# Peptides against a protein of PDB entry 3VA4, part 46

Target 1, 107 residues: chain A of PDB entry 3VA4
Amino acid sequence: EPIGQLRLFSGTHGPERDFPLYLGKNVVGRSPDCSVALPFPSISKQHAVIEISAWNKAPILQDCGSLNGTQIVKPPRVLPPGVSHRLRDQELILFADFPCQYHRLDV

## One batch from the design tools (peptide; made by RFdiffusion4, then SolubleMPNN)

Design b2_p10_3_s4 (from b2_p10_3, 6 letters changed)
Fold by OpenDDE base, seed 4:
Structure b2_p10_3_s4 (fold): chain B 107 residues (1-107), chain A 10 residues (1-10)
Amino acid sequence: as target 1 above (107 residues)
Amino acid sequence: MLVPPVVPAP
């Protein structure tokens, strides 16, 4: 069962999309085989990873060396590639120019 | 921030 959810907000690209997040690595990227597939030109094929472990269900977000970056909105912070960021519930994230929100699911 | 037609995989 999903441990969390990543919401892609609606925009010029289309309607809102919700992606389930599971234990292990949830890859965010343009490639269609990504767990969180964001098929947009500004998104790297493998852009970032959200890792959720059984030991600590709070997700760890890492940028994978994406071209257009990964940012936390509040407080504002650009994530250096490969540096772990512990996601908070309801945290707002920018993958390139696409705003998303992480939501913890109560399981 | 640029939006290229193709973004390489990291």
Scores: peptide ipSAE 0.236, ipTM 0.773, DockQ to the pose 0.179
Fold by OpenDDE base, seed 1:
Structure b2_p10_3_s4 (fold): chain B 107 residues (1-107), chain A 10 residues (1-10)
Amino acid sequence: as target 1 above (107 residues)
Amino acid sequence: MLVPPVVPAP
């Protein structure tokens, strides 16, 4: 059962995609074996990680030293590599130039 | 929101 969801908004790349997020590490990256696979050139193979704990369902987002970075949209902020950011429900995130939204699921 | 220029990642 997923604990959260990451939505990739529709764009020039194609339609919207929803990725389930589970307990543990949910890796965001271009590599096809990532939990959140974003197969786009601007995304690093291992771009970021969303970690969810059983003891705290609020996810922690960390950039993994990606080339094109990870940003929070509101308020605008670039996430320094390896620095933990606690995700808020409905938070908007940019992985490189790809806008996404985190949604907490009621489970 | 304006995003910085992006390049293909390794």
Scores: peptide ipSAE 0.245, ipTM 0.788, DockQ to the pose 0.844
Fold by OpenDDE base, seed 2:
Structure b2_p10_3_s4 (fold): chain B 107 residues (1-107), chain A 10 residues (1-10)
Amino acid sequence: as target 1 above (107 residues)
Amino acid sequence: MLVPPVVPAP
């Protein structure tokens, strides 16, 4: 059962897409085997990871040494590779140039 | 919003 969701906003790539997030590691990347598969050239094959250790804990986002980076929108900052960032509900994230939003599911 | 330079990733 998913306990979170990552929304990819609509853009030139196409319509909005929603990705369920589960307990454990949810890999974000261009590779089709990623939990959050973003099949775009600017996304690294293994770009980032969202790890959820428990339903009642904030997920941890880490960049995996991506080429085009991972950024938090408010306040703006680039995430250094491998550094843990606790995601807040409704947080806006840039994977390369693709804006996304995390939200907790009410389960 | 900060937008990084975008290049195809390996």
Scores: peptide ipSAE 0.252, ipTM 0.799, DockQ to the pose 0.902
Fold by OpenDDE base, seed 5:
Structure b2_p10_3_s4 (fold): chain B 107 residues (1-107), chain A 10 residues (1-10)
Amino acid sequence: as target 1 above (107 residues)
Amino acid sequence: MLVPPVVPAP
């Protein structure tokens, strides 16, 4: 069962979408086989990865060298490619210009 | 950051 969830907020692209996050690597990208498939031109085919090593550990977000970047909203900062960022519950993330939110599921 | 309309996969 999923350990976390990534919400893509609604916007000009369409309605809100929720993506389950599982143990292991959850790839975020435009490619349809990504765990978190964001089929938008500004998203790299493999944009970022959210890795969950255990149900009781904070996930790690890494940008995969995306063209349009991965940013944390609060406080604002661009994630350097390949650098681990420990996700906080309710973390707000921008993949390119697409706002998302991570939350831990109570399972 | 600028967001071009199309990006390739890294």
Scores: peptide ipSAE 0.259, ipTM 0.791, DockQ to the pose 0.307

Design b2_p10_4_s1 (from b2_p10_4, 5 letters changed)
Fold by OpenDDE base, seed 5:
Structure b2_p10_4_s1 (fold): chain B 107 residues (1-107), chain A 10 residues (1-10)
Amino acid sequence: as target 1 above (107 residues)
Amino acid sequence: IPLPTNVRAS
């Protein structure tokens, strides 16, 4: 059962998409085998990872040394590769130029 | 308000 959700907002790339997030590693990347597959050229094959160690703990987001980076929108901050960032509910994230939002599910 | 980025195909 999913513990969280990552929403990719609609844009020129296409419609909105919601990705379920589970316990463990949820890899964000262009590779089709990623948990959060973002099939866009500006996204690295293995771009970032959202790790959820427990249902009652904030997920950890880490950029994996992506080409175009990972950013937190408010307050704006570029995440250094490999540095842990605790995700807040409803947090807005940019993977390259793609805006997304993390949502904690009520489970 | 996101930071500006220089996007390149990877």
Scores: peptide ipSAE 0.261, ipTM 0.830, DockQ to the pose 0.740
Fold by OpenDDE base, seed 2:
Structure b2_p10_4_s1 (fold): chain B 107 residues (1-107), chain A 10 residues (1-10)
Amino acid sequence: as target 1 above (107 residues)
Amino acid sequence: IPLPTNVRAS
């Protein structure tokens, strides 16, 4: 069962989409086999990874050396490739120019 | 509010 959720906000690309996040590595990228598939040209094939080691631990977000980067909105910062960032509930993230939000599920 | 960045198609 999903432990978290990543919401892709609506935009010029289309309507809002919600992606379930599971224990282990959830790859974010343009490749269709990614757990969080964002089929947009500005997204790297393997852009970032959200790793969830336990239901009661904060997920870890890492940029995978993406072309257009991964950013945290509050406070604003660009994530250096491979550096771990602990996600807070309702964290706002930018994958390239796509705004997303992480939500912890009550399970 | 996003940080300023230049986006390129990959």
Scores: peptide ipSAE 0.259, ipTM 0.833, DockQ to the pose 0.748
Fold by OpenDDE base, seed 1:
Formats: C-alpha cells, sequence, structure tokens
Structure b2_p10_4_s1 (fold): chain B 107 residues (1-107), chain A 10 residues (1-10)
C-alpha cells in the first residue's frame, strides 16, 4: 500500500526512523497526527506536505510556511512556501535542520 | 549536507 518512504536520518534527536508515504496528502510536522510526525521544537506543527496522486506517483513536496523552512540538498535550495517541488527518488531533504531522504517503493 | 540556516524553536 505505501507508495514511498521518508527516512529521517539518525542524529542527536535519536535513531533513524522510516515513515511510509501513501496516496494523498502526507503531512510533515510536529503535530502528532501528521503522517510524518517529527516531534521536535524546530519543526512547525504543519511544516510541509508530500502529496502523491494515483495518476502520478512522483510526490509533490510543498513547504507550508514553516518557521525554519524546507530545503533541497541537491541542487541546494530553500523551497518557497507553497511552491511545488517534484521529488526525485532518493531526494535529500532538510526539514528545518533534520535531514531526510525520500525513497520510491516498488509496489 | 545542510544549507546554512538559523533554526528557532517554534
Amino acid sequence: as target 1 above (107 residues)
Amino acid sequence: IPLPTNVRAS
């Protein structure tokens, strides 16, 4: 059922965590009800969204006007709020200062 | 490889 995976790399916050990504809206944020719950002070309650459609399984990432931003590592850039970014397989993302990686699953 | 940024608690 999961179409993709978002990996939160290990760090001072703790061990690595993998979050499944499903069709529809996968919210990244500090709120516990987020699909990708990152319970850290630097993460906004509703930080970003990864949307996956049935018609195009390539996810769209948007920052939701987060306090500390969302960045793409390669090429390096900060995502303006609400601007769609099409995620590539194995894309490296920073939510605030937390490095993550998107992985497309073969299902 | 993070980009330089200031991080604040929210």
Scores: peptide ipSAE 0.266, ipTM 0.833, DockQ to the pose 0.765
Fold by OpenDDE base, seed 4:
Structure b2_p10_4_s1 (fold): chain B 107 residues (1-107), chain A 10 residues (1-10)
Amino acid sequence: as target 1 above (107 residues)
Amino acid sequence: IPLPTNVRAS
């Protein structure tokens, strides 16, 4: 069962989309086989990873050396490639210029 | 408020 959810907010690209997040690595990227597939040219094929472990349900976000980066909105920060960021519930994230929000599911 | 970004196709 999903442990979390990543919401892509609506925008010029289209409507809102929700992606389930599971234990293990949830790859965010333009490639269609990514767990969180964001089919937009500004998103790298493998852009970032959200990893969730059984021992620590708080996800860890890492940018995978994406072209257009990964940012946290509050407080504002650009994530250096490969550096772990522990996601908080309701955290707002930018993958390139696409705003998303992480939501922890109550399971 | 999101950080400023200069995005291009990847």
Scores: peptide ipSAE 0.247, ipTM 0.823, DockQ to the pose 0.759

Design b2_p10_4_s2 (from b2_p10_4, 3 letters changed)
Fold by OpenDDE base, seed 1:
Structure b2_p10_4_s2 (fold): chain B 107 residues (1-107), chain A 10 residues (1-10)
Amino acid sequence: as target 1 above (107 residues)
Amino acid sequence: IELPTNVKAS
């Protein structure tokens, strides 16, 4: 069962989409085999990763050296490549210019 | 290629 959810807000690209997040590595990227597939040219093939441990359900977000970056919205912060960021529930994230929101599920 | 808002296409 999913431990979390990543919501891609609606925009010019199309409607809102929800992606389930599981234990282990959830890769965010343009490649279709990514757990969170964002098929947009501004997204790197392997853009970022959200890792969730069985022992600590708080996800760790890391940018994978993406071309257009990964940012936290509030407070605003650009994530340096490879630096771990512990996601908080309801946190707003920008992958390139695509706004998303992390939601922790109660399981 | 470059996209609007200073974003590059990967």
Scores: peptide ipSAE 0.108, ipTM 0.731, DockQ to the pose 0.398
Fold by OpenDDE base, seed 3:
Structure b2_p10_4_s2 (fold): chain B 107 residues (1-107), chain A 10 residues (1-10)
Amino acid sequence: as target 1 above (107 residues)
Amino acid sequence: IELPTNVKAS
């Protein structure tokens, strides 16, 4: 059962997509085997990771040394590679130039 | 386009 969700907003790439997030490591990247597969050239094959250790604990987001970076929208902040960032519910994230939103599911 | 929390996307 999914613990959270990552929403990729609609854009020139196409319609909105919702990705379920589970306990453990949820890799965000261009590679098709990623939990959150974003098949776009500006996304690194393994771009970032969202790690969820427990259903009642805030997930950790880390950039994996991506080419085009990972950013938090509010307040604006570029995440240094490998540095843990605790995700807040409803947090807005940019993976390269793709806006996404994390939210926890009530399970 | 307008996204939640006034974030813009095309």
Scores: peptide ipSAE 0.060, ipTM 0.743, DockQ to the pose 0.077
Fold by OpenDDE base, seed 4:
Structure b2_p10_4_s2 (fold): chain B 107 residues (1-107), chain A 10 residues (1-10)
Amino acid sequence: as target 1 above (107 residues)
Amino acid sequence: IELPTNVKAS
């Protein structure tokens, strides 16, 4: 079952979308086979990865060397490629210019 | 557009 959720906020691209996050690697990217598929040209085919382990359910976010970057909103921070960022519940993330929010599920 | 969390969306 899903351990978390990534919400893509609504915008000019379309309506809100929720993506389940599971144990292991959840790849965020434009490629349709990504766990979190964001089919937008500004998103890299493999943009970032959200990794969740059984030992530490707090996800680790890493940018995968994306073209347009990955940012944390509060406090503002651009994530260098490959550098681990531990996600907090309700954390706001920008993949390129697409705002998202991580939500930890109570399981 | 400003989201409920005060995040701006283009």
Scores: peptide ipSAE 0.061, ipTM 0.733, DockQ to the pose 0.086
Fold by OpenDDE base, seed 5:
Structure b2_p10_4_s2 (fold): chain B 107 residues (1-107), chain A 10 residues (1-10)
Amino acid sequence: as target 1 above (107 residues)
Amino acid sequence: IELPTNVKAS
């Protein structure tokens, strides 16, 4: 069962999409085999990872050395590659220029 | 564009 959700907001690229997040590594990237597949050229094949080690722990977001970066929106912060960022509920994230939002599911 | 969350999208 999913522990969290990553929402890709609607935009010029298309409609909103919601991705379930599970225990373990949830890879964000352009590759179709990614848990969070964002099939856009500005997204790296392996862009970032959201790791959830336990249902009662904040997920960890890491950029995987992506070309166009991963940013936290508020307050604005570019995530250095490989550095762990603990996701807050309702956190707004930019993968390249694609706005997303993480939220914890009530499970 | 600016989303209701104040996130910028293009």
Scores: peptide ipSAE 0.064, ipTM 0.743, DockQ to the pose 0.094

Design b2_p10_4_s3 (from b2_p10_4, 4 letters changed)
Fold by OpenDDE base, seed 4:
Structure b2_p10_4_s3 (fold): chain B 107 residues (1-107), chain A 10 residues (1-10)
Amino acid sequence: as target 1 above (107 residues)
Amino acid sequence: IELPQNVKAS
């Protein structure tokens, strides 16, 4: 069962989409086999990873050396490649210029 | 929700 959710907000690209997040690695990227597949040119094939462990249900977000970067919105912060960021519930994230929100599910 | 000014809010 999913332990979290990543919401891609609606925009010029199309409607809102929700992606379930599971224990382990949830890869965010343009490649269709990514668990969070964002099929947009500005997104790297493997852009970032959201890792969730059983020991720590707060996800760890890492940029994977993406071309257009990964940012935390509030407070504003550009994530250096490979540097871990612990996601808070309701945290807002930019993958390139695509706004997303992490939501922790009650499980 | 609160987003950067150039991004649509939810």
Scores: peptide ipSAE 0.039, ipTM 0.694, DockQ to the pose 0.085
Fold by OpenDDE base, seed 3:
Structure b2_p10_4_s3 (fold): chain B 107 residues (1-107), chain A 10 residues (1-10)
Amino acid sequence: as target 1 above (107 residues)
Amino acid sequence: IELPQNVKAS
């Protein structure tokens, strides 16, 4: 059962997509075997990781040294590679130029 | 949802 959700907003790339997030490491990247597969040239094969240790703990987002970066929208901040960022519910994230939103699911 | 003006969605 998913613990969270990552929503990729609609854009020039196509319609909105929702990705389930589970306990453990959820890799975000261009590679098709990623938990959150974003098949776009500007996304690194292994771009970032969202780690969820428990259903009642905030997930941790880390950029994996991506080419085009990972940013938090409010307040604007570029995440340094490998530095842990605790995600807040409804947090807006940019993977390269792709806007996404993390949502905690009730479980 | 309401996105910040610096975030685009179609």
Scores: peptide ipSAE 0.050, ipTM 0.714, DockQ to the pose 0.087
Fold by OpenDDE base, seed 2:
Structure b2_p10_4_s3 (fold): chain B 107 residues (1-107), chain A 10 residues (1-10)
Amino acid sequence: as target 1 above (107 residues)
Amino acid sequence: IELPQNVKAS
């Protein structure tokens, strides 16, 4: 059922975590109601959104006006709030200071 | 597994 996966790499916060991504909007944020719940103070309650419209289309990442921002690692880019970014497979993302990686699942 | 330097240094 999941179309993709967002991996939160291990760090001082704890071990690695993998979050399934589904069709529709997958909200990334500190709020426990988020699809990708990152319970850390530097993460906004609703930090960003990963929208997947179809299994064969690249997901769209948008920062939701987060306090500490959302960045793409390669090439380095800070995402302006509300601007769509098409995610590539294996793309590395920073939500505030937390490194993550998007992975497309072969379903 | 080690993170890329660009990720760790951010």
Scores: peptide ipSAE 0.048, ipTM 0.722, DockQ to the pose 0.096
Fold by OpenDDE base, seed 1:
Structure b2_p10_4_s3 (fold): chain B 107 residues (1-107), chain A 10 residues (1-10)
Amino acid sequence: as target 1 above (107 residues)
Amino acid sequence: IELPQNVKAS
């Protein structure tokens, strides 16, 4: 059962897409086997990871050493590779230049 | 919701 959601906003790439997030590791990347598959050339094959634990349902976001980076929008900051960032509900994230939003599901 | 253009254009 999904306990979170990552929304990819609409853009030149196409319409909005919602990705369910589950307990454990949710890999964000260009590879098709990623939990959050973003099939765009500016996204690294394994770009970032959103990890959610049962004991702490606030997700941890880490960049995986991506080429074009992972950023938090407000306040603006580039995430150094491997450094944990605790996601807040409604957090706005840039994977490369793709804007996304994390949403906690009330389940 | 929608992002501000400034954020989207980043």
Scores: peptide ipSAE 0.040, ipTM 0.700, DockQ to the pose 0.106

Design b2_p10_4_s4 (from b2_p10_4, 4 letters changed)
Fold by OpenDDE base, seed 1:
Parts: structure tokens; sequence; C-alpha cells
Structure b2_p10_4_s4 (fold): chain B 107 residues (1-107), chain A 10 residues (1-10)
């Protein structure tokens, strides 16, 4: 079962979408085989990764050296490639121009 | 609220 959820907000691209997040690595990217597949040209094929451990359910977000970057909205911060960022519940994230929100599921 | 970013197709 999913441990978390990543919500892609609605926009010019279309309606809102929710992606389940599981233990292990959840890759965010344009490639269709990504756990969080964002099929948009501004998203790198392998854009970022959200890793969730069984022993620490707080996810770790890392940018994978994406072209257009990964940002935290509040407080505003660009994530350096490969640097671990511990996600907070309800955290707002930008993958390139696409706003998303992480939600921790109570399981 | 998004930070200024120049987006390029990849």
Amino acid sequence: as target 1 above (107 residues)
Amino acid sequence: IPLPTNVKAS
C-alpha cells in the first residue's frame, strides 16, 4: 500500500492527478516508466527521486540534475542536485513549472 | 509564489 501521495495540481496541462508513493525509490520524470510520470517536455526523463524508507517514513527528495530544477515553495528554495531534502507533510514542490504537493498517508 | 525560472524543453 502507498505510504504517501504526490498531487500534481491542475493547470494548463490538464486536471489534477494523484500519484501513490511507496517504500523505496519513487522516480519523478518524463519517462513513462517513472513512478511519478509527468509527460511534459520541461520535465527531465529522470528528474527527481522521492525515497521512502521503512525505518523512516519521512521521504527524502533529491533532484537528479534535472534541466529545469526542483524547488521548494515555502520557504522558497532551489534544491541543489543530489542534495537530500526531507519532505514535510503537505509540502509544496515545483518540478520545473509544475506545482505538486506531498501528502503523508496515515497507514 | 514560484521562484523565477527559465524553462526549456528537454
Scores: peptide ipSAE 0.240, ipTM 0.822, DockQ to the pose 0.758
Fold by OpenDDE base, seed 4:
Structure b2_p10_4_s4 (fold): chain B 107 residues (1-107), chain A 10 residues (1-10)
Amino acid sequence: as target 1 above (107 residues)
Amino acid sequence: IPLPTNVKAS
């Protein structure tokens, strides 16, 4: 069962998409085999990772050294590669130029 | 408000 959800907001790329997040590593990237597959040129093949553990359901987001970066919107900041950021419910994230929102599911 | 960014194709 999914523990969280990552929403990709609608934009010039197309309609809104929701991606389920599970225990373990949820890779965000352009590669089609990523858990959160964002098939856009500005997204790195392995862009970022959202890791969720059974002991701490609050996800940890790490940029994987992506070309165009990962940013938190509020408060605004660029995530250094490999540095853990604990996601808050409803947190707004930019993967490159794509705005997303994390939602914690009540399970 | 998102930070300003200039993106390139990867």
Scores: peptide ipSAE 0.230, ipTM 0.819, DockQ to the pose 0.751
Fold by OpenDDE base, seed 5:
Structure b2_p10_4_s4 (fold): chain B 107 residues (1-107), chain A 10 residues (1-10)
Amino acid sequence: as target 1 above (107 residues)
Amino acid sequence: IPLPTNVKAS
């Protein structure tokens, strides 16, 4: 049962895609076995991780030392590798140059 | 508004 969702906005790469997020570690990366597979050359094989410890806790986003970084849009900041960032509902995130949005599901 | 990034193929 998914606890959240990560939306990849549409762009030159193609249409919008929605990825379910589950309890535990949801790896974001170019590798096809990632929970959030973003098959684009600017995305690191293992780019970042969204960890959800419980349904009633904010997910934690960490950059995994990606080449092109992970950024929060509002307020704008680059996430240092391995530093925990608590995701807010409707958070806008950049993985490299790909804009995404996290939202909590009503479960 | 997203921050500008320098992108390289990984």
Scores: peptide ipSAE 0.242, ipTM 0.834, DockQ to the pose 0.767
Fold by OpenDDE base, seed 2:
Structure b2_p10_4_s4 (fold): chain B 107 residues (1-107), chain A 10 residues (1-10)
Amino acid sequence: as target 1 above (107 residues)
Amino acid sequence: IPLPTNVKAS
């Protein structure tokens, strides 16, 4: 049962895609075995991780030392590698040059 | 509104 969702907005790469997020570590990266697989050259094989410890707790986002970085849009900031960022519902995130949005699901 | 950044193929 998914607890959250990560939406990849439409762009030159193609249409919008929604990725379910589950309890535990949801790895974001170019590798096909990632929970959130973003098969684009600007995305690192293991780019970032969204960890959800419980349904009633905010997910934690960490950049994994990606080449092109992970950014929060509002307020704008680049996430240093390994630093925990608590995701807010509807938070806008940039993985390299790909805009995404986190959405908390009703469970 | 994203921060300005230069991206590279990885």
Scores: peptide ipSAE 0.243, ipTM 0.833, DockQ to the pose 0.759

Design b2_p10_5_s1 (from b2_p10_5, 6 letters changed)
Fold by OpenDDE base, seed 5:
Structure b2_p10_5_s1 (fold): chain B 107 residues (1-107), chain A 10 residues (1-10)
Amino acid sequence: as target 1 above (107 residues)
Amino acid sequence: VELPTGVRPS
């Protein structure tokens, strides 16, 4: 069922974690009910959203007006709140200071 | 990559 995956790299916060991404809105945030729950104080309760409208379309990442922001790593770019960014396979993302990587699953 | 402002608890 998962169409993509978001990997949170290991760090001082703990080990690596992989989050499955599904059709629809995958909310990234500190709140435990988020699809991608990142229980860290620097992450906003509802930080960003990865929306997948179809299995054959690139997911859309939007920052939700987070305190510490959302950035694309290569090339470096801070995402303005609410502006759609099409995720590329293997794209590296920073949610606040937490590095993550999106990849499309083969299924 | 560096954030424009310091990261702090939200």
Scores: peptide ipSAE 0.231, ipTM 0.784, DockQ to the pose 0.628
Fold by OpenDDE base, seed 1:
Structure b2_p10_5_s1 (fold): chain B 107 residues (1-107), chain A 10 residues (1-10)
Amino acid sequence: as target 1 above (107 residues)
Amino acid sequence: VELPTGVRPS
């Protein structure tokens, strides 16, 4: 079962979408085989990764050297490629220009 | 080609 959720907010692209996050690597990217598939041209095929460990349920977000970057909204911060960022519950993330929100599930 | 939001196709 999912340990977390990543919500893609509604926008000009369409309605809101929720993606389940599981233990292990949850790849965010434009490629359809990504766990979090964001089929938009501004998203890199392999854009970022959210990794969740069984020993530490706090997810680690890393940008994978994406073209348009990954940012934390509050407080504003551009994530350097390959640098681990521990996600907080309800954290707002920008993958390129797409706003998302991480939600920790109670399981 | 630059997208309206200021980003580029990747």
Scores: peptide ipSAE 0.230, ipTM 0.774, DockQ to the pose 0.385
Fold by OpenDDE base, seed 4:
Structure b2_p10_5_s1 (fold): chain B 107 residues (1-107), chain A 10 residues (1-10)
Amino acid sequence: as target 1 above (107 residues)
Amino acid sequence: VELPTGVRPS
């Protein structure tokens, strides 16, 4: 069962999309085999990873050395590649220029 | 949403 959800907000790219997040590594990227597949040119093939463990259900977000970066919206900050960021419920994230929101599921 | 720098195809 999914532990969390990543919502891609609607925009010029199209409508809103929701991606389930599971235990383990959830790769965010342009490659179609990514758990969170964002098929947009500005997204790196393997852009970032959201890792969730049973021992710590708060996801850990890491940028994977993406070209256009990963940012936290509030407070605003660019995530250095490979540096762990613990996601908070309802956290707003930018993958390149795409705004997303993490939602913790009650499971 | 405004980014600090422009984005490019990757």
Scores: peptide ipSAE 0.220, ipTM 0.781, DockQ to the pose 0.763
Fold by OpenDDE base, seed 2:
Structure b2_p10_5_s1 (fold): chain B 107 residues (1-107), chain A 10 residues (1-10)
Amino acid sequence: as target 1 above (107 residues)
Amino acid sequence: VELPTGVRPS
């Protein structure tokens, strides 16, 4: 069962999409085998990873050395590759130019 | 939103 959700907001690419997040590593990237597959040219094949160790712990977001980067919106900051960032509920994230939002599910 | 380094195909 999913314990989190990553929402990709609507844009020129199309409508909003919601991706379930599970325990373990949820890879964000252009490759179709990624848990969070974002099939867009500005997204690296393996762009970032959201790791969830337990349902009651904050997920960890890490950029995987992506070309166009990963940013936290508020407060704004670019995530250095491989540096752990603990996600807060409803945190807004930019993967390249794609705005997303993390949501913790009640499970 | 504007990215600091711009965006290009990866």
Scores: peptide ipSAE 0.229, ipTM 0.786, DockQ to the pose 0.669

